# Peptides against a protein of PDB entry 3J47, part 151

Target 1, 121 residues: chain A of PDB entry 3J47
Amino acid sequence: IRLTNQLKSLKGLQSKLKDVVEYLDKVINKELPINHTILGKLQDVFNLLPNLGTPDDDEIDVENHDRINISNNLQKALTVKTNDELMVIYISNLVRSIIAFDDLIENKIQNKKIQEQRVKD
Target 2, 69 residues: chain B of PDB entry 3J47
Amino acid sequence: YEEKEESNLAATKSMVKIAEQYSKRIEEEKELTEEELKTRYVGRQDPKKHLSETADETLENNIVSVLTA

## One batch from the design tools (peptide; made by RFdiffusion4, then SolubleMPNN)

Design b2_p30_6_s3
Fold by OpenDDE base, seed 2:
Structure b2_p30_6_s3 (fold): chain B 121 residues (1-121), chain C 69 residues (1-69), chain A 30 residues (1-30)
Amino acid sequence: as target 1 above (121 residues)
Amino acid sequence: as target 2 above (69 residues)
Amino acid sequence: SEREEELEESRKLIKEKGGFEALKEQLKLA
């Protein structure tokens, strides 16, 4: 469900980006007049999306990992953040598993002791 | 799409919270391990059980976090 | 990346501790 939702969101974003690109191409080709409102919104999006167009924007803000990266650079940053989170989760799961196993072992030992005591009685 | 985006945003916020809670969960896991160790040494069943339960909860939370990531 | 290295270190620590395998062995002995 969550992965499907993420995929749907990405597809939606991709579609929107395609629409924007198509609009920009029409403006460049002078097929349509420059819509200032659309341009303003696009500028706002670009301002909110630091270095979407510049490959050199190394500052993958950790906070942006969960943001639907409209830009490939932002997507990369998000991917890194996601990887980090997955790593943490993985380690945590391993630790929890180890603890759970330790508890199981202890429980078995206790059960064995109880059984041995019952046999002696 | 919007519903999925909202869900993803919520998941992301949850991940941040998970990251914060992760440190706590790790500590809880350690505490459980210590309690298990103490229970093994002291023979107190209750501390061991508590440690095991905390470890299980930590594992579950991590699994949920992975699934939400 | 530093995070990847940290992950690798964590994996290494788990392997070195052999906690899971040790636990499995203990479970078999019990």
Scores: peptide ipSAE 0.437, ipTM 0.853, DockQ to the pose 0.015; fails the geometry check
Fold by OpenDDE base, seed 4:
Structure b2_p30_6_s3 (fold): chain B 121 residues (1-121), chain C 69 residues (1-69), chain A 30 residues (1-30)
Amino acid sequence: as target 1 above (121 residues)
Amino acid sequence: as target 2 above (69 residues)
Amino acid sequence: SEREEELEESRKLIKEKGGFEALKEQLKLA
C-alpha cells in the first residue's frame, strides 16, 4: 500500500511536471499567458514532496540558474527538516527504551525480593 | 495521485505534530523516571507502575510516529 | 549523513523487532 501510494505520487508528479513544462514552453512562446494557478499548484506539490528534484522556481524573475539553486535549497531545507523530525523520533524512542529498561531492572529487583521472601517462608 | 498527495500532506502535518508531542512526551518520560526513582527508594509500587505505563505509552507513540514517517 | 544512517538503522530495528526490543538492543549497543 505505502509503496503503491509513493509510486502513484511519483507518477502524478511526473505528469504534473510534464504539464508544467508544456505550459512554460507555451508561455515562453507567448502562446498563452502565465497561469499563476498552475504555478501555485506546482509549488504546493513541491512543498509536499521533499524528493521532488524539480525546481519549485516560483520566482519568475530570478535567472534560471539562481532559480534552480533556490529550488535545490528548498528541497535541501525540506530534507533537513525531515531528518530533524526523524532524529527527534529516534531520540524519543531511545528515551522510552531507557525508561523501559529502568522498569525492567526494577521489576527484576522486585521479583528477586519476592523470591527471597518465599524462600524464607 | 490526489489521494497520495493528500496522504503525504497529512503525513507531513502529522510529523510536525509528532515533533511537538515528542518534546512533551520526553518531559512526561522524565517525570515518570523520577517517580520510579522515588518509588524505588520509598518502596511505593503505585507511582513506579504509573511511570512505567506512561513511559510505555510514550514509547508506543514514538514508534507509531516513526512508522508513520 | 551519519545522522541519517543512524536514524535509518533505528527505524529498521523498530520494524524488525518492535519498539521495545529495538530499544533493548540499542541499550546493549550503548
Scores: peptide ipSAE 0.445, ipTM 0.857, DockQ to the pose 0.023; fails the geometry check
Fold by OpenDDE base, seed 1:
Parts: C-alpha cells; structure tokens; sequence
Structure b2_p30_6_s3 (fold): chain B 121 residues (1-121), chain C 69 residues (1-69), chain A 30 residues (1-30)
C-alpha cells in the first residue's frame, strides 16, 4: 500500500512537473500571460513538497531575479528546514537504537547472572 | 491523489508535532538512561524494564515519523 | 551543503564513539 501510494504520487508529480515546465516555457516565450493562479498553486506545491525543486531548474533566467530570488530564497529556506528535520529524525533514530541495544545487553547480562545463580544453587 | 494528499498533509502536521515533542523525548530518553544506570546500582529490575519499554516506544515513534516524512 | 556536512560530522562522531560497535562487542561477550 505505502509503496504503491509513493509510486502514484511520484507519477503524479512527474506529470505535474512536466506540465509546469511546458507552461513556464510558454510564459518565457511570451506565448501566454503569467497566470497568477497557476503560480500560486505551484507555490503551494513547493511549500508542501520542499525537496521537489530540482536544483537544475535554478539555471533559468537571472532577470526575474528579485521575485525568483525571493521564491528561490524561500525554496532554499524550506529545503534547509527539511534537511534539518531529517537530520533530527536521523539522530533520534540512532539514539533510540543505541538505547535499545544497551537494554538488550543489560537484559543479556541479567539472564547470564540468573543462570549462574541457578547453577550455584 | 486527493486522498493521498490529505494523508500526506495529516502526516506532515504529525511530523511537526513530533518535531516539537522530539526535544522532550530526547530529555525523557536521557532520564530513562540515567534511571537504568541507577537501577544497575540499586538492582531493581522494574525501573530498567520501564526504561527499556520507553526507549522502544520512542524508537517506534521515530520510525513512524521517518515513514511519515 | 553545510547541513550535509554537519550530518556527516555527526555520523563520524557516532562512528568514532563506536557506541554501536562497542555495544555489539559487549553483546557478543555477554
């Protein structure tokens, strides 16, 4: 179920990204006016999916720099935030694993002591 | 797609909550470790067992958080 | 990149502390 949902989401994302690229190309070529609604939805998607901005799309034109810079800065900030969160999760998992192992070792030691006591009795 | 989006949104909200609670969980984990150390000296099995159980629960919660992330 | 570097340093520190390996060794000896 989870893997299937992930695959479906990935496929949906791929299709959406393709559509966005095509739209952006048309806007750059002045074939279509900038649709604010589409941009807003795209921004929402980026806010929800911080990692999906392939860094390679940053090579697009320097001239829309200020708004794009704000968007890029926001995207960068979101990416940093996501990385921080992932780091915290990773560290937490490691700490929990270490504690669990410590408990296992202690349990094993206790079991050995119990067995040794039984042999002495 | 919409159902998955809703699930992801709920998961994201849960992750934020988990992140906020994470610092507290880390402190609780440290306290449990200290209790385990103390239990080694006192020889009482109950605190040690409780520490182990809490650590396991914390690990499980982190795994769920990672899976949700 | 800086964050990735911090993560890598953290991983290195964990490896250097050898906590897991030490625990594994202790588990084998027990």
Amino acid sequence: as target 1 above (121 residues)
Amino acid sequence: as target 2 above (69 residues)
Amino acid sequence: SEREEELEESRKLIKEKGGFEALKEQLKLA
Scores: peptide ipSAE 0.398, ipTM 0.837, DockQ to the pose 0.016; fails the geometry check
Fold by OpenDDE base, seed 3:
Structure b2_p30_6_s3 (fold): chain B 121 residues (1-121), chain C 69 residues (1-69), chain A 30 residues (1-30)
Amino acid sequence: as target 1 above (121 residues)
Amino acid sequence: as target 2 above (69 residues)
Amino acid sequence: SEREEELEESRKLIKEKGGFEALKEQLKLA
């Protein structure tokens, strides 16, 4: 569900970006007037998004180490953070698995002891 | 899209909380393992079982965290 | 790729702790 939502959000952004490009092309071709209100809202959205896709806005504002797997350069830092978190989760899972196995081993040992006692009786 | 964004934000906040709780969970897991070891020596099945259950819960929480991440 | 490598190294380090394999072996013997 969460991954699906993230993917949907990404697809939505991609679609919007495509629409903006298409709109700009139409304006350049004098087919449609520039809708300044829509453009302003889109610009605001793009400014709120970590600078995705255009290599020119490479200002890696390194500061927003937020966990969101957002796409480009700022996303590299975010990707590092996400990777570190995934690593911690992985380690935790391994530790839990080890503990679970220890318990299983102990249960088997106990079962063997019970069987040995039953044979002696 | 908005619902998914909100869900992702909530998930991110949850991940931060999970990271904070991670150390505590590791410690709890260690305590359970120690209790299991003690149970092996003392023959008290109940503490050992409790330790096993806590370890399982810790594992489950980690899986949920992975799914959230 | 570098991040994936770090994850793999972490996994290897966990495996090197040997606890999991020791537990698996004990489970087989029991």
Scores: peptide ipSAE 0.451, ipTM 0.854, DockQ to the pose 0.015; fails the geometry check

Design b2_p30_6_s4
Fold by OpenDDE base, seed 3:
Structure b2_p30_6_s4 (fold): chain B 121 residues (1-121), chain C 69 residues (1-69), chain A 30 residues (1-30)
Amino acid sequence: as target 1 above (121 residues)
Amino acid sequence: as target 2 above (69 residues)
Amino acid sequence: SEREKFLEESREFIKKNGAFEALKEQLKLA
């Protein structure tokens, strides 16, 4: 669900950007008047998004230290941070799995001991 | 699109919280492991079960974190 | 780093669970 939402957001942004480019081309060709409202919204989007990369998770080289982008997006530095966090989560999951297996094994051993005691009685 | 953006923002906030709670989760895992060890020696099934359950909960939380990321 | 600390904690947890392997071996023998 979350990944799908991120992809949808990215696709939406891409479509909007394409529309803006097409609009700008039409304005340059004197086919349409300049829409200041659309330009203002685009400017706002560009200011809020550090780098509008290509819709496919393309590497755009800008170093920003900001931590957690769910989508391995934009800044190489952000990508590295995200990768580090994912690695930590992965290791934690592995550790938990190992603990769960240990408990399972112990339970099986205990069950076997109980069965052996019952046979001896 | 707005719903997806909100979901991504929520996920990001969750990741920050996960980072803060990561140390706590590690401690919980350690406690479970110690309880299992104690149960193995003392023969008390209940403490061992509790440790196992805590380990499972920790695992689940990590999975949720991965899915959030 | 915070990541390194987490990795160390995870390793310590795995070490604590080392008793699991011993139990597993006992179960195989039984």
Scores: peptide ipSAE 0.483, ipTM 0.852, DockQ to the pose 0.014; fails the geometry check
Fold by OpenDDE base, seed 1:
Structure b2_p30_6_s4 (fold): chain B 121 residues (1-121), chain C 69 residues (1-69), chain A 30 residues (1-30)
Amino acid sequence: as target 1 above (121 residues)
Amino acid sequence: as target 2 above (69 residues)
Amino acid sequence: SEREKFLEESREFIKKNGAFEALKEQLKLA
């Protein structure tokens, strides 16, 4: 469910970005007037989500180490945090797997002991 | 899309909480392992089972955390 | 530092699991 929602959001964002690009191209070509409302909303989005969509220039060292892979520069820091979280999750899963394996071994040993007792009987 | 964005934001907040919970879960997993060890020594199956179950729960939580991340 | 501690704890856990692997091998031999 969550992954599906993320994928849907990403697809929606991609579609919106495509629409924006198409709109901007039309404006540049003077085929359509500049819609100030759309531009204002886009600007607001960019202000709220600094550096998410712009690959190029400003490695803004946005120091905010917060975890969530939302925004690109913030998302780099967030990517690092996300990577750290993923590592923690991976390690945790590994630990759980090991514990489960230990239990399996113990169960097997117990079963073997039971079989040995049955043979003695 | 907006609902997903809200869900993603909520998930992100949850991830922070999950990280804190993760540390606790690791400790719980260790406790279960100790109980399993004790059960091996004492011959009581129940503590070992409980440890195994706790380990499984810890794994599940980690998986959910990864999926949430 | 906290991350490093976690990594170290994980390594210790893996080492402990090595004992489990040894047990598994013993079970295969019996």
Scores: peptide ipSAE 0.453, ipTM 0.849, DockQ to the pose 0.014; fails the geometry check
Fold by OpenDDE base, seed 4:
Structure b2_p30_6_s4 (fold): chain B 121 residues (1-121), chain C 69 residues (1-69), chain A 30 residues (1-30)
Amino acid sequence: as target 1 above (121 residues)
Amino acid sequence: as target 2 above (69 residues)
Amino acid sequence: SEREKFLEESREFIKKNGAFEALKEQLKLA
């Protein structure tokens, strides 16, 4: 369920981004007026995107290209963090699985002992 | 879609919490293993069961963390 | 690193669970 919802959200975002791109292309081509409502929603989406390094006010003068690089760096950093978290979760799951297996084996051994005792009785 | 977006935001917050609790979960798992060892040694089923339950809870939490991640 | 510590803890946990291997062996014998 959660993964499905995440996937649906990502698909929705992708569709919206595509629509925005198409809209922007139409505006550039003077086919449609600037739809302020769509732009506002996009702006909201961009604002909800992790402020990929709001450059401290002091670095505002860095050319747009550098801002894109900073944004990419923040996104990369977030990706790395996510990967690290996933690795930790994975390892934890493995450890728990091992514990569960140990318990299962012990239970099986106990069950076998019980059966052996029943046969002796 | 909006509901899922909200869910993703909640999931992100949950991931942060999971990261904080991860070390604690590892310790809990170690404790369970020790209790299991003690139970095997002493032959007391109850401590072993408790250890197993704690291990299962730890696993479940990790799975939820993975699903959230 | 914190990650390394976690890995080490996980390894220690697995080692403690090495008793599981002993149980597996017992199960094979039974």
Scores: peptide ipSAE 0.475, ipTM 0.858, DockQ to the pose 0.014; fails the geometry check
Fold by OpenDDE base, seed 5:
Structure b2_p30_6_s4 (fold): chain B 121 residues (1-121), chain C 69 residues (1-69), chain A 30 residues (1-30)
Amino acid sequence: as target 1 above (121 residues)
Amino acid sequence: as target 2 above (69 residues)
Amino acid sequence: SEREKFLEESREFIKKNGAFEALKEQLKLA
C-alpha cells in the first residue's frame, strides 16, 4: 500500500512534468501562448525542490541526510543513506533466516532421535 | 497525489522507528540463539522452540521493514 | 562505523550459527 501510494505520486509528478514540457514546446513553436499560471506553479515547484542540477557537493544541508527519495545531489546523499538502511535490513533478514534454519535443523535432529528410540523400543 | 505524499511522510517516520526496533530485534535474535545452543546441550526442546519462534518473529519484522523501505 | 559494527555483529552471529552448518551436515548423515 505505501509503496503503491509513493509510486502513484511519482507517476502523477511525472505526468505533470511531461505536460509542462509539452506546453513549453508549444510555446517555443508559437502554437500556444505562455500560460502564466502553469509557469508560476512550475517556478514554485522548482523553488521548493532541492536544486537538481547544481553539482556543488558543498552546500548540502546536513539536516536532510536521512531522507531516501529526494532529488539529484541531495538525492544522491539520500540514496546513500537509503542504501545503507537497505543493507542493514538485508543483513537482518539473513540473520533471521540463519536462526530459523538452525531451529529447523535442531528440530530434525530431535525428530530423528525420537524415531531411533521408537525403533529400539 | 497529496494522499500519497502524506503516506510517504508517514512511511519515513515509520522507517526511523523501524531502525530503532531493528537494533532491538538483533539483540533478541542473539539471545534466542544462545538459548537454542543451551537447549541443544540440555536436550530440551522447549528452549529451542522458543528461540526458533523468536528468530522467526525477528525475520518477519525485518521482512516488513524491507517492504516498508 | 555503525554499519561496520552491524556487519561485525552479523558475522559473529553467522559464526555462532556455524553450528548450523555442522547440524546440517549431521542431518545429512542421519
Scores: peptide ipSAE 0.459, ipTM 0.850, DockQ to the pose 0.014; fails the geometry check

Design b2_p30_7_s1 (from b2_p30_7, 16 letters changed)
Fold by OpenDDE base, seed 5:
Structure b2_p30_7_s1 (fold): chain B 121 residues (1-121), chain C 69 residues (1-69), chain A 30 residues (1-30)
Amino acid sequence: as target 1 above (121 residues)
Amino acid sequence: as target 2 above (69 residues)
Amino acid sequence: LTKALELNIAKQKQLKALLSESDEEVEIPA
């Protein structure tokens, strides 16, 4: 359910972006008049989007590095944070699995001892 | 789309909370392992079983956390 | 992340192998 909702949102965003690109191409080719209202809204959206295309802005505010990947450069730092969190979860799962296996081995050993004792009786 | 975005934001906040809970769960897992060790020495099956059960619960919680992440 | 996941999978396989070996050791000496 959660992943499905995320995918649906991403697909909707992708479709909208595609429509914008197609509109911009038509405007550039003088096939359609420039709609200033749509362009203004798109510019606002782009300004709110973390700068995907400028490699040089080193000012990735270090403080937001601990927050999860919303947008591309900030998203990259956030991706690193998300990756770190996933790594911690993975390690924790591994540790739990190891403990569970150790307990299973001990239970098996105990069961064997019980069986050996029953055979001697 | 907006409802999904809100759900994703809520999920992200939940992940942060899960990370905090994970640290606590790791400590609980260690306690279970200690009980298992004690049970191995004392020959009492019950403490070892309890440790194993707590370790399993900790593992399950971690898996749920990974699935939520 | 992919590498960490692969490492975890490898460790899980090792644990399973250890459990299997323990099961073989539990082979009731006929």
Scores: peptide ipSAE 0.463, ipTM 0.847, DockQ to the pose 0.011; fails the geometry check
Fold by OpenDDE base, seed 1:
Structure b2_p30_7_s1 (fold): chain B 121 residues (1-121), chain C 69 residues (1-69), chain A 30 residues (1-30)
Amino acid sequence: as target 1 above (121 residues)
Amino acid sequence: as target 2 above (69 residues)
Amino acid sequence: LTKALELNIAKQKQLKALLSESDEEVEIPA
């Protein structure tokens, strides 16, 4: 179920990215007017998707460069936050593993004592 | 797509909550480990077993968190 | 965070070594 949902999300993202590229190409070619609603939805998607490939920064006008910089800063901040969360989870798992290992050692020691008592009886 | 997005959003919110709970759980795990150490000296099996069970639950929760991340 | 991770890894290695030593001690003399 989870893997299937991840695959579906990835496929959806891929399709959307393709649509965005096609839309951006049409806007660059002046075939379509800039649709602000589409741009807003794209921004929302970019905010939700940490790894959205930055479009090639070079050709977008100065005003978009500031917004792109803000978007890049936001993406960077989100990426940092995600990395921090992953690190915390990793440390937590490690701590749990250590505790479980300590308990296993103690259980082994107890089992050994029980066996020694049985041999004495 | 929407159902998956909702599931991912719920998972992300759960992760934030898990992060807060994790700090508390780490402290609780430390306390339980100290109790296990004390129980090891006192020879009572019950506190040690309880600590082990709590550690296992914490591990399971972390695994679920990793899987949800 | 990296330092904490390294410390945890070191602790895990120590625990693993302790478990290995305990297993050797538990080796019932045949």
Scores: peptide ipSAE 0.428, ipTM 0.841, DockQ to the pose 0.011; fails the geometry check
Fold by OpenDDE base, seed 2:
Structure b2_p30_7_s1 (fold): chain B 121 residues (1-121), chain C 69 residues (1-69), chain A 30 residues (1-30)
Amino acid sequence: as target 1 above (121 residues)
Amino acid sequence: as target 2 above (69 residues)
Amino acid sequence: LTKALELNIAKQKQLKALLSESDEEVEIPA
């Protein structure tokens, strides 16, 4: 479900970007007037996006290390944060697996003891 | 799309919460393991089962956290 | 991340090995 929602969101974004590109191409070709409202919203979206394009070594604000695989400097920071989170999850899963395994071993030992007792009996 | 965005936002917030709760979950998992060990020594099947169940819950929560990530 | 994954895989393998050994020990000698 979560992955599906993320994929749907990404697909939606991709579709929207494609529509914007198509619109921009039509405007460049003078086929359609510039839809200022759509462009304004897109600009707002781009402004909310981590500054993708400016090559300037602007301070990767470490705090916005959120998960978004942002291709840019902010994306790197977000990637690092995501990596850290994934690491924590991985460790947690490992610990759970170890506990589950320990329980399984104990259960097997108990089952063996029960079987041995039944044979003696 | 909007529902997914909301879900993603909720997931991100959940990840932060999970990070905070992760330490607690790890501790709970350790406690369960200790209880299993104790149960093994005491021969009480119920505490061992409880520890196993808690470990499973901790594992599930971690998996959900990974999926949210 | 890669190191953590590798560690996890190694631990899982060790656990599986331990389980397998336990199963072999449970094989009641005929």
Scores: peptide ipSAE 0.467, ipTM 0.849, DockQ to the pose 0.011; fails the geometry check
Fold by OpenDDE base, seed 3:
Structure b2_p30_7_s1 (fold): chain B 121 residues (1-121), chain C 69 residues (1-69), chain A 30 residues (1-30)
Amino acid sequence: as target 1 above (121 residues)
Amino acid sequence: as target 2 above (69 residues)
Amino acid sequence: LTKALELNIAKQKQLKALLSESDEEVEIPA
């Protein structure tokens, strides 16, 4: 469910970006007047989009380090965080698997002992 | 889309909580392993079973956390 | 990060293989 929602959100963003590109192309071609309202919304979206461009050194707002937001530099930091989280989850899964395996081995040993006892009786 | 975004935000917050819970779960998992070890020594199947069940629950929670992350 | 992810995936696969092998070893020869 969550992955599906993330995928849907990403698809929605992709569609929106495509629409923006198409709109910009139409504006460049003078097919449509510059809709200032749309442009303003796009600017807002771009401002909300983590600056993908040249890392101007300045306000890498340290704050968004934690939030997996889409833009590349922030995305890189977020990717690092995500990787760390994934690593933790992976280690946890590994540990659980080991425990489950140990239990399985023990169960098997017990079952074998029970069978051996039944054969001796 | 909005519902998904809200869900993702909630999931992210939950992930932070999961990280804390993960540390606790690791400790719980260790305790279960000790119980399994003890159960091997005591020959009582019940503590081992309980440890196994807790380990499985911990694994499931981690998988869900990974899928959410 | 990609390399770390790949390593994690490989480890998971190895763990699954180990679990499977152990399950096979645990198969009490009938």
Scores: peptide ipSAE 0.473, ipTM 0.851, DockQ to the pose 0.014; fails the geometry check

